# Peptides against a protein of PDB entry 5HOI: the designs that were tried, part 163

Target 1, 351 residues: chain A of PDB entry 5HOI
Amino acid sequence: FRYMPFSPAGTPFGFTDRRYLTMNEVGYVSTVKNSEQYSITVSFFDVGRFREYHFEDLFGYDLCFLNEKGTLFGQSKTGQIQYRPHDSIHSNWTKIIPLQAGERITSVAATPVRVIVGTSLGYFRSFNQFGVPFAVEKTSPIVALTAQNYRVFSVHYSQFHGLSYSLSELGTSSKRYYKRECPLPMSLPNINSDMKKDANLDYYNFNPMGIKSLFFSSYGDPCIFGSDNTLLLLSKWRSPEESKWLPILDSNMEIWKMSGGKETTDIHVWPLALAYDTLNCILVKGKHIWPEFPLPLPSEMEIRMPVFVKSKLLEENKAILNKKNEIGADTEAEEGEEDKEIQIPVSMAAE

## One batch from the design tools (peptide; made by RFdiffusion4, then SolubleMPNN)

Design b1_p18_7_s2 (from b1_p18_7, 7 letters changed)
Fold by OpenDDE base, seed 3:
Structure b1_p18_7_s2 (fold): chain B 351 residues (1-351), chain A 18 residues (1-18)
Amino acid sequence: as target 1 above (351 residues)
Amino acid sequence: SKSEELAKEIYEYVKSQE
């Protein structure tokens, strides 16, 4: 196993000289290789609110995190990080993260108030938005990070324990854990099944964990989108005993439904963000599971929360009962079935 | 809705590849 640099919704170069370093609801960061240099462009979906900017990258940044206030860049091997505000009011800053021999930065995250760096040895480093350090903590090896405000969602990998996650809050005085290295019930890419398509090999070499993205929902719930194209949401995380991962969208099943039940291998969802009950995503058309250039406009895919599936099944059952009553069928026997746990069909329980 | 527009786009694309 090799720790690779992870950025949310980042794409490989493949056979091209260009890739997306990261993308989300705010925009997308691209890099183009020019000999030994890179040209980085930070683009936005709201062109009225933000101005696109570019710069020459002499370091070969392979880590990126975009937010509404700035872009964090990182170089996984050298430990260099750079924060670039989108506005011209605040200055860019650069810092070198001290790395041990063979240690790599595996993920970076930035909010308007925090910068987080995670490493292959499990060093969790926290900073303010100006690069002033708060703390260094030793955890299990970090493979992915995202952050919203003061909250951090971290994914960890151990060869012995597989995937775990933490949810923490980086206050001014101390780090609080809501979840600390709990099991993450996400399927890892199966090399033997998923790599049979040459187009997927390049992606899994770039991202061995198959984590396409992770983000916080608009409600502040941790979300992760794996190689199985299922969106998982961490529900009730404030209550340690009640907290559970909810599969809230099977994007392959939704594409299958929207296609009219046709098997297709040339359409994929690329996750950006979860806003309310809608997945903001790129609809990827073609051979690659990741978006190419130019980037399509973001699409919105409605999520049927499992609670709404129950409500629809209740409404459909009521509508069926009302139709039976209009037909004058002896309905005396059905009063006792109201307490039956609505068996969500196994096909809908995967939604 | 935007989800209906997405569904239409997916359907039209898959139909155009046949």
Scores: peptide ipSAE 0.466, ipTM 0.932, DockQ to the pose 0.629
Fold by OpenDDE base, seed 5:
Structure b1_p18_7_s2 (fold): chain B 351 residues (1-351), chain A 18 residues (1-18)
Amino acid sequence: as target 1 above (351 residues)
Amino acid sequence: SKSEELAKEIYEYVKSQE
């Protein structure tokens, strides 16, 4: 296993010279290879609130986190980080994170009040928005980070224990845990099934955990979107015994419903953020599971708990069709009608 | 709704690949 740099909704280069470093509800950060350097562009969905800007990157930043006040960049191998406020009134700052031999920065996060750096050895480093350090903590190896205000959602990976998560609050004097290295019930990419398509190999080499994104909802609940295209929400996280992961959207099931029950492998949801009851996302069309260039406009998908497993619906519909054919046995069933579109039950389409 | 617009876009796309 290799720890790779992770950024929320980041895309691989593939066979191109460009990729998205990160994207969310605020905007998207792209990088383009230009000989030995990179050109970075920070773009926004609200063009009235923010002005797009670009700069030359001589360091090869492979980590990024975008918020409403600025962009944090990181280089996983060198340990360099840079914070760039969107407002020119505030100065950019750069810092080198000390790394041990073989250590990598695996994820970075920034809020208007905190900067967080996580590493492949499980060093959790916290700073204020000006890059002044608060603390260094040793945890299990960090594979992903997100943050909102003073709260941090961290995902950890151990070869012995698999995936775990922590939810913490970074006060001025101390770190409080709401959850500390608890089991994360997220499916890892299945190398044998998902790798049958060469186009997916590049993605899983870029992101071995299959975490497409993680964020906080508008209510401040931790959310994660894995390789199974299921959105998980951590509910009741303030009550340790009542805390549970809710599967609040199966995006493969929703695409299947919206297609009229057709099996497709060339349309995908790419998660940006969760508002009240709506997933902000990019609809990805074609062979790749990630958005290409130019970026499509964001779409909104209503969250629905996956009440039905697709396989059970297919089996039940086949069983209903077989029973109808057994009752209707007096008319010559010509062999050719096996490709009848699976009618979505009207009760699922009416709400 | 925006969800209905998304549903229409998905349906039209999948139908165009047939």
Scores: peptide ipSAE 0.455, ipTM 0.928, DockQ to the pose 0.762
Fold by OpenDDE base, seed 4:
Structure b1_p18_7_s2 (fold): chain B 351 residues (1-351), chain A 18 residues (1-18)
Amino acid sequence: as target 1 above (351 residues)
Amino acid sequence: SKSEELAKEIYEYVKSQE
């Protein structure tokens, strides 16, 4: 096994000079190789809200994370990271992460308030949005990271224990764990089935774990999309004993249904984000399982959540609202960060 | 719906490859 740099929905170069470093609901980051240099472009789906920008990359950034406020770049071998705000008000900053011999940055994540760096030795490094360090923690080897606000979803890999995950909150004073290195019930790429197409070999060399993406849903639930093209959502993560992974979408099965029951190997879903009950994705047509250039417009795939999952999310949100109302009666206004748990619109409960 | 548009696009593509 080799630890490779991971970015959410990142693509390999393949036989081309260009790839996507990352993509999500905000946009996509591309890099083009020009001799020994790279040109990076940060593009957005909402062209009215954001202006596309580009810059020359002399470092060969192989890690990226895009959010609504900026883009984090990383170089897996050198330990260099750069944060670039989308606005011109805030300055870019660069930092070198100290790496041990053979250590690699495997993943980076950024929110408007936190920057996270994970390594192949399991160093978890946290920073604020200005690159001021908070802490260094030693975990199992980190293979993937995503973050939303103060929450971090991390995927770990051990040769002895397989895949695990953590869910943590990076407050001002301390890291809280909701989940700590719990087993992740995600299927690893099956070399014998998935590598029958030469086109897939390049992808699995780029991404040995087959994690196409991981993100938080609009409700703040950890989501992961593996090589089996199944979207897993972590439900009830606030209740350690009740927490479970839900297979909320088999995208191969949905493609099969939409095709009229035809077996096809030339259509794939590429995950971007989960907004409510809709997977934002790229429909990939052709030989490769990843999007090529130009990037197609994002598509929306409705998640047929079992009626029991929509109802449970509604019950969980009601229970959280009720707990907030009960706690809000007795304790003075400590400015507890209003975890703006997006209320599921009542309309989503009616279907 | 956008999901119906996606379904149509998938169906039309698969049909065009036959």
Scores: peptide ipSAE 0.464, ipTM 0.932, DockQ to the pose 0.564
Fold by OpenDDE base, seed 2:
Structure b1_p18_7_s2 (fold): chain B 351 residues (1-351), chain A 18 residues (1-18)
Amino acid sequence: as target 1 above (351 residues)
Amino acid sequence: SKSEELAKEIYEYVKSQE
């Protein structure tokens, strides 16, 4: 087994000189090989909010994470990382992560307030948005990272224990764990069944875990999309004993329904983000399971979740909070009350 | 809805490959 660099929704080169380093709801980062150099372009879906930019990459960045404030780049072998704010107000910064012999950066993540680097030896390195280090922790080998605000979702791999996950919050002084190296019930790519199509071999060589993407939902729930094309959402993660993975979308089943019940092998969902009850995704047409160039416009796939109950309960709770505020109840809305996990009544979770 | 547009796009694509 080889630890490969992972970026959310990143694509292989295949037989081309170009690939997507990452993509999400904000935009997409592409790299084009030009002799010994690379040209990187950072593109956005909201062209009114952000300006596309490009630069020459002399290092061959193979790791990327895009957020609303900037782009983090990494080179898995050299340990070089670069953060590029989208706004010209903040300076770019570069740092070298010290790597041991055979150690690689396997994943990077960035939020407006944190930068995270994970390695094949399980070094978890945290920084602020300016590249000032907070801590180094040793965990099980990290294979994927995503982050939202102060929260980090990490996926780990052990040859003995398989896939595990952690959910943590990176405060100013300490790291809090909500989940620490708990079993991840995600299916690994089945070499014998999934590799029967030559077009999939290139993808599994690029991404041997089959993790197409991982992200936080708009509600701050960890999501992962594996090789089985099932979207898993971590529910009740604030309550350690009640925490469960929910299979919230089988995208193959939804494509099958939308096709009129026809067996098709040439349509795939490529996940970007989960916004409320809709999966933002790229509809991939053709032999490859990943998007080619040019990138199609994002599509929205509705999720028939109990999340429709969660959104209604959120709206109802917001309406109750707003009514309490109008009634002049000096309930100091501690900034933590919006973050209370909504208990779905058992009666509504069964409909 | 955008989901209905996606369903239509999938259906039209699959029908065009037959």
Scores: peptide ipSAE 0.469, ipTM 0.933, DockQ to the pose 0.530

Design b1_p18_7_s3 (from b1_p18_7, 6 letters changed)
Fold by OpenDDE base, seed 2:
Parts: C-alpha cells; structure tokens; sequence
Structure b1_p18_7_s3 (fold): chain B 351 residues (1-351), chain A 18 residues (1-18)
C-alpha cells in the first residue's frame, strides 16, 4: 500500500497536463504543468463574491483545501504548506512541516480559524489561521481530512484494522473527541470489478482509498462519499451510543431512476457539498468517473432521507427560539444551545 | 426543482446516445 496525497474532490492528471487539486461548494482549484513549473488557478462558483486569481507554483503543490476565506496548499514530499487568503487584506504565509524519512503529508484542511495537517505516520498538526502551532498529536496514519469551524473529521488507515474515523473539536486550550478512531463502514475499491475499465485504473492509482470527497453538511454532520458512489452521513455523533452512519444517497441508483432505468455506466456524480437535503455535485459524462476541463456547472440532487424531518424540526426549533426571544426572556442563550442535537421522534423515524 | 433539471439533463444525454 502507498499513501497518496488526498484533497477533497481532487482529480488525477490522467493523460493531460492539468487537474483539479480540490473542489467544493465555494469553488475549484486547478493546476497546469508548465515544463518544470505549475500554474495554479483558484476559481469560484459565486463570481460576484470572489475574484478568480492565479499564481506560479515552483514547489509542485499536490494538496489543497479551499474555504470561504482562503486556500491552503501543501507539498506532500517536502512538507511545505502555504495559506493564501482570498482577500488581499491578509498576507500569504508559508511554513515547512518537519517530516521524518519516508513520511508524507497525506491531507490538509483549513477553516477561517484553524489549519490542520495530517501525515502518513499519523502526525496530526494543528495551527491557527496565521500558521501559529497549537499541538502535535500522534494518531493512526491519516489518509483524509476535512474541517468546519473548530470541528475536524479525520479518516485513518491501518493495515490491521482498515479504515477508521475521528471527529474532534479544536478549542483554544484543548482538543475534544466526539469520536476517536472508530470503525468507518466504507467499502474500499474492489480491484477486480472496478479496475476492469482502464479509465478507472488511473483514478485508483491516484486515490487508492476511493474517497471521492468528505465534508461537513450545512447542519455540521460529517459526510463521506466513497468509490461505491454512496453518500454516508454520521448521525447522532454527540451521543456515542446512538451514533450511526446513514447511507443517505445511492447516486448510481438515483441516476438509474432519472434515466428511466437505462444503462448509465458513463454517468457519475462528483460530490461537492451537502446543503440541507440537497447534494451539490458535478454531473460527469463519459469514460472518466471524475470531471474534466472545462468544469460543468454544479448540479443539485435531492436526498429522500428523514433529513426532511431534521429540516422541519430545525425550523420548528428556530421558531420556538424566536418566540422565546419575543417574550423577553433574558435567558442568556449560551452559545451551546444552537449545538443541541435535534432528536427525531421515533414515530417519524419509522416512515 | 433543480433535481428535475438534473433528471432532464440525464435523460437528454441518454437519448443522445441512442
């Protein structure tokens, strides 16, 4: 097994001189080979909110994470990382992560408040948005990272235990675990079935775990999209005993239904984000399972899960909170009340 | 809905190969 650099929804070069380093709901980052150099472009879906920018990359960045405030780049072999704010108000910063012999940066993540670096030896390194270090923790080998605000979703790989995950919160003084190296019930790519098409071989050489993307939903739930094209959502993660992975979307089945039951072996979903009950994605047409150039406009696929119950319960809870605020109850809304997990009534979980 | 637009795009693509 070889640890490869992972970025959310990143694509291989294939037979081309260009690839996507990462993409999500904010935008997409592309890199083009220019002899011994690379040209990186950071593009946005909301062209009114952000301006596209480019720069020359002399280091060959192979890791990327895009958020609403900036882009984090990493070089898996050298340990170099760079953070580039989208706004010119804040300066770019560069840092070298110390790597042991044979160690690689395997994934990076960035939020407006945290930078996270994971390695093939399981070093988990946390920083603030200015690159000031908080801590170094030793975990199982990290293969993927995503983050939202202070929360981090990490995927780990062990030759003995397979895939595991952690969910943690990076406060100012301490790291809290909600989940720590728990089994991840995601299927690995099946070499014998998935590799029968030469076009898929290039992808699994680039991404041997088959993790197309991982993100937090708009409700702050960890999501992962594997090689089986199933979207998994971690529900009830605040309650250790109740926590479960929900298969909220089989994208192959939904494409098959939308086609009228025709053969759809050349149509694929490429995941970007989960907003409420809708998967934001790229519809991929043709031989490759990943988007080519130019990038198609994002599409939306509705999820028919009990997430409709969660949306209604959130609206009802917001309406109850707004009514409490109108009644002039000066109860200090501790910032912790917005983080109460919405219990779905047992009667609605059975429909 | 945007999901109906996606379903239309899939149907148009599948028909273009027949």
Amino acid sequence: as target 1 above (351 residues)
Amino acid sequence: SKSKELAKEILEYVKSKE
Scores: peptide ipSAE 0.530, ipTM 0.941, DockQ to the pose 0.428; fails the geometry check
Fold by OpenDDE base, seed 4:
Structure b1_p18_7_s3 (fold): chain B 351 residues (1-351), chain A 18 residues (1-18)
Amino acid sequence: as target 1 above (351 residues)
Amino acid sequence: SKSKELAKEILEYVKSKE
C-alpha cells in the first residue's frame, strides 16, 4: 500500500495537464501543469460573494482544502503548506512541516479558526488560522482529513486494522475526542471489479482508498463518500455507545432509478457537500468517474434518509438545544462561541 | 425540485445514447 496525498473531491491528472486539487460547496481549485511549474486557480460557485483568483505554484501543491475564508495548500513531499485568505485584508502565510524520512503529508484541512495537517506516519498537527501551532499528536496513519469550525473528522489506515476514523474537537487548550480510531465500515475499492476499466485504474492509483470526499453536513455530522458511491453519515456521534454509520444515499441506485432502470455505468455522482437533505454534487457523464474540464454546474440529489433518521436527527438536535437552554440558565456566560446549531426549519420536520 | 432537474438531465443523457 502507498499513502497518497488526499484532498476532498480531488481529481487525477489522468492524461491531461490539469486537475482539480479539491472541490466542495464553496468552489473548486484547479491546477494546470505548465512545464515545471503549476498555475493554480481558486474558483467559486457564488461569483457574487467571491472573486476568482490565480497564482503561480513553483512548489507543486498536491494537497488542498477550500473553505469560506481561504484555501490551504500543501506539498506532500516537502512539507510546505500555504494558507491563502480569499480576501486581500489577511496575509498569506507559508510554513514548512517537519517530515521524517519517507513521511508524507497525506491530508490537510482548514477552517476559519483551525489548520490541520495529517501525515503517513500518523502525526496530527494542529494550528490556528494564522499558522501558530497548538499541538502534535501521534495517531494511526492519517489518509484523509476534513474539518468544520473546531471539529475534525480524520480517517486512518493501518495494514493490520484497515480503516478507522476519529472525530475530535480542537479547543483552545485541549483536543476532545468524540470518537478515537473507531472502525470505519467503508468498502475499499475492489481491484477485480473496478480495475476492469482502464479509466478507473488512474483514479485508484491517485486515490487507493477510493474516498471521493469527506465533509461535515450542514448539521455538523461527519460524512464520507467511498468508491461504492454510497454516502455514509455518522449519526449520534455525541453519544459514543449509540453512534452509527448510516448509508443515507446509494447514488448508483438513485441514478439508475432516475434513468428509468437503464444502464448507467457512464453516469456518476461526484460529491461536494451535504446540505440538509440534499447532496450537492457534480453529475459526471462519460468515461471517467471524476469531473473533467470544464466543471459542470453543481446538481442536487435528494437523500432518502430513512424517515426515522431525519426525525431522530431533528429530535436529537431539539433535545440538544433544550439541554443547552436548561444548562445556560445557571452558569455565567463564558464567551463560548455558540456553535450555532443550525435551527432545522420546522417545515423540514413534516416530510 | 432540484432533484427533478437532475432526473431530467439523466433521462436526457440516457436518451441521447439510444
Scores: peptide ipSAE 0.529, ipTM 0.941, DockQ to the pose 0.435
Fold by OpenDDE base, seed 5:
Structure b1_p18_7_s3 (fold): chain B 351 residues (1-351), chain A 18 residues (1-18)
Amino acid sequence: as target 1 above (351 residues)
Amino acid sequence: SKSKELAKEILEYVKSKE
């Protein structure tokens, strides 16, 4: 097995000189080979909020994470990382991560407040947004990272234990675990069945875990999209005994239904983000399972699972809170209610 | 809905191959 650099929704070069380093709800980062150099472009879906920018890459960045404040780049072999704010008021910074012989950076993540680096030896390195280090922790080998605010979702791989995940919070004083190296019920790519098409071999050589993307939902729930094109959401993660992975979307089945039950082996969903009850995605048409150039406009696919109950219960709870505030009850809204997980009634989870 | 637009795009693509 070979640990490969992973970025959320990143694409291979294939037979081309260009690829996407990463993409999400904010935008997409592309790189083009130019002899011994690379040209990187950071593009945004909201062109009114952000200005596209480009730069020459002399290092060959193969890791990327995009957020609303900046872009984190990494080079898996050299250990170099660079953070580039989108706003020119804030300075770029560069750092070298010390790597052992044969160690690789496998994934990077960045929020407006944290930078995270994961390695093939399971070194988990945390920094603030200015590249000041907090800690180095030894975990199982890290294969993927995503982060939202102070929360980190990490995927681990061991030849002995398979896939596992952790969910942690990087406070100012300490790291808290909600989940620590728990089994991840995601199917690995089946080399014998999925590799019958030469076009898939290039993708699985680039991404041997088949993780197309991972992100946090708009409600702060960890999401992962594997090679089976199923979106998994971690529900009830605040309650260790009640926490479970929900298969909230089979994208192959939804595409099949939308086609009228025709063969759709050349239509694929490429995941960007989960916003409320809709998967933001790229519709991929043709022989490759990943988006080519130019990037199509993002599409939205509605999720049938009772995440609708979470939005309705949030709206109902907001309506109840607004009614309580209109009735002049001096109930100090304890700051602790916003972080309560909305319990979905069992009856609505079965429809 | 945007999901209906996606369904229309999928259906148009499948019909373009027939």
Scores: peptide ipSAE 0.531, ipTM 0.941, DockQ to the pose 0.460; fails the geometry check
Fold by OpenDDE base, seed 3:
Structure b1_p18_7_s3 (fold): chain B 351 residues (1-351), chain A 18 residues (1-18)
Amino acid sequence: as target 1 above (351 residues)
Amino acid sequence: SKSKELAKEILEYVKSKE
């Protein structure tokens, strides 16, 4: 097995000189080969909020993470990372991550408050948004990372134990685990059956785990989208005993239904984000399972699972809070209630 | 709904191959 650099929704070069380093709900980062150099472009879906920018890459960045405040780049072999704020008010910074012989950076993530680096030897490195280091932890080998605010979702791979995941919070003084190297019930690419389609071989050579993307939902739930085109959501992660992965969307089944039950072997969903009850995605048409150039406009696919119940319960809870505020009850809004997991009634969780 | 727009796009694409 070879650990490859992973970025959320990143695409291979294939037979082209260009690829997407990463994409999500904010935008997309592309790189183009120019002789021995690369030209990187950071593009945004909200062109009114952000301005597209580009730069020359002399290092060959193969890792990327985009957020609303900046872009993190990484070079898997050299250990170089660069953070570029979207706003010119803040300076770019560069750092070299010390790597052992044969070690690779396998994934990077960035929030407005944290930078995370994961490696093929399982070194988990945390920094603030200015590249000041907090800690180095030794875990199982890291294959993917995403982060939202202070929370980190990490995927690990061992040849002996397969896929596992962790969910952690990077406070100022300590790392808290909600989940620590628990089994991840995601199907791996079936190399022997899926390799019969030459078009998929390039993708699985680029991404051996078949993880198309991972992200946090708008409700802060860890999500992962594998090679089976199923969106998994981690429910009840605050309660270790109650936590479960929910298959909230089979995108192949939904595309098949939308087609009227026709063959749709050349239509694929490319995941960007989960916003409320809708998967933000790129609809990919043709021989490749990944988006080509130019990037199509994002589409929305509705999720028919208990996430609809969670949105309704949030709206109902907000309506109850607003009514309490209108009645002039100075109930101290315990700052701790916003971070409570919404309990779905057992009757609605069975539908 | 945006999902109805996606369903329309999928149907139009599938019909364009028939």
Scores: peptide ipSAE 0.529, ipTM 0.941, DockQ to the pose 0.437

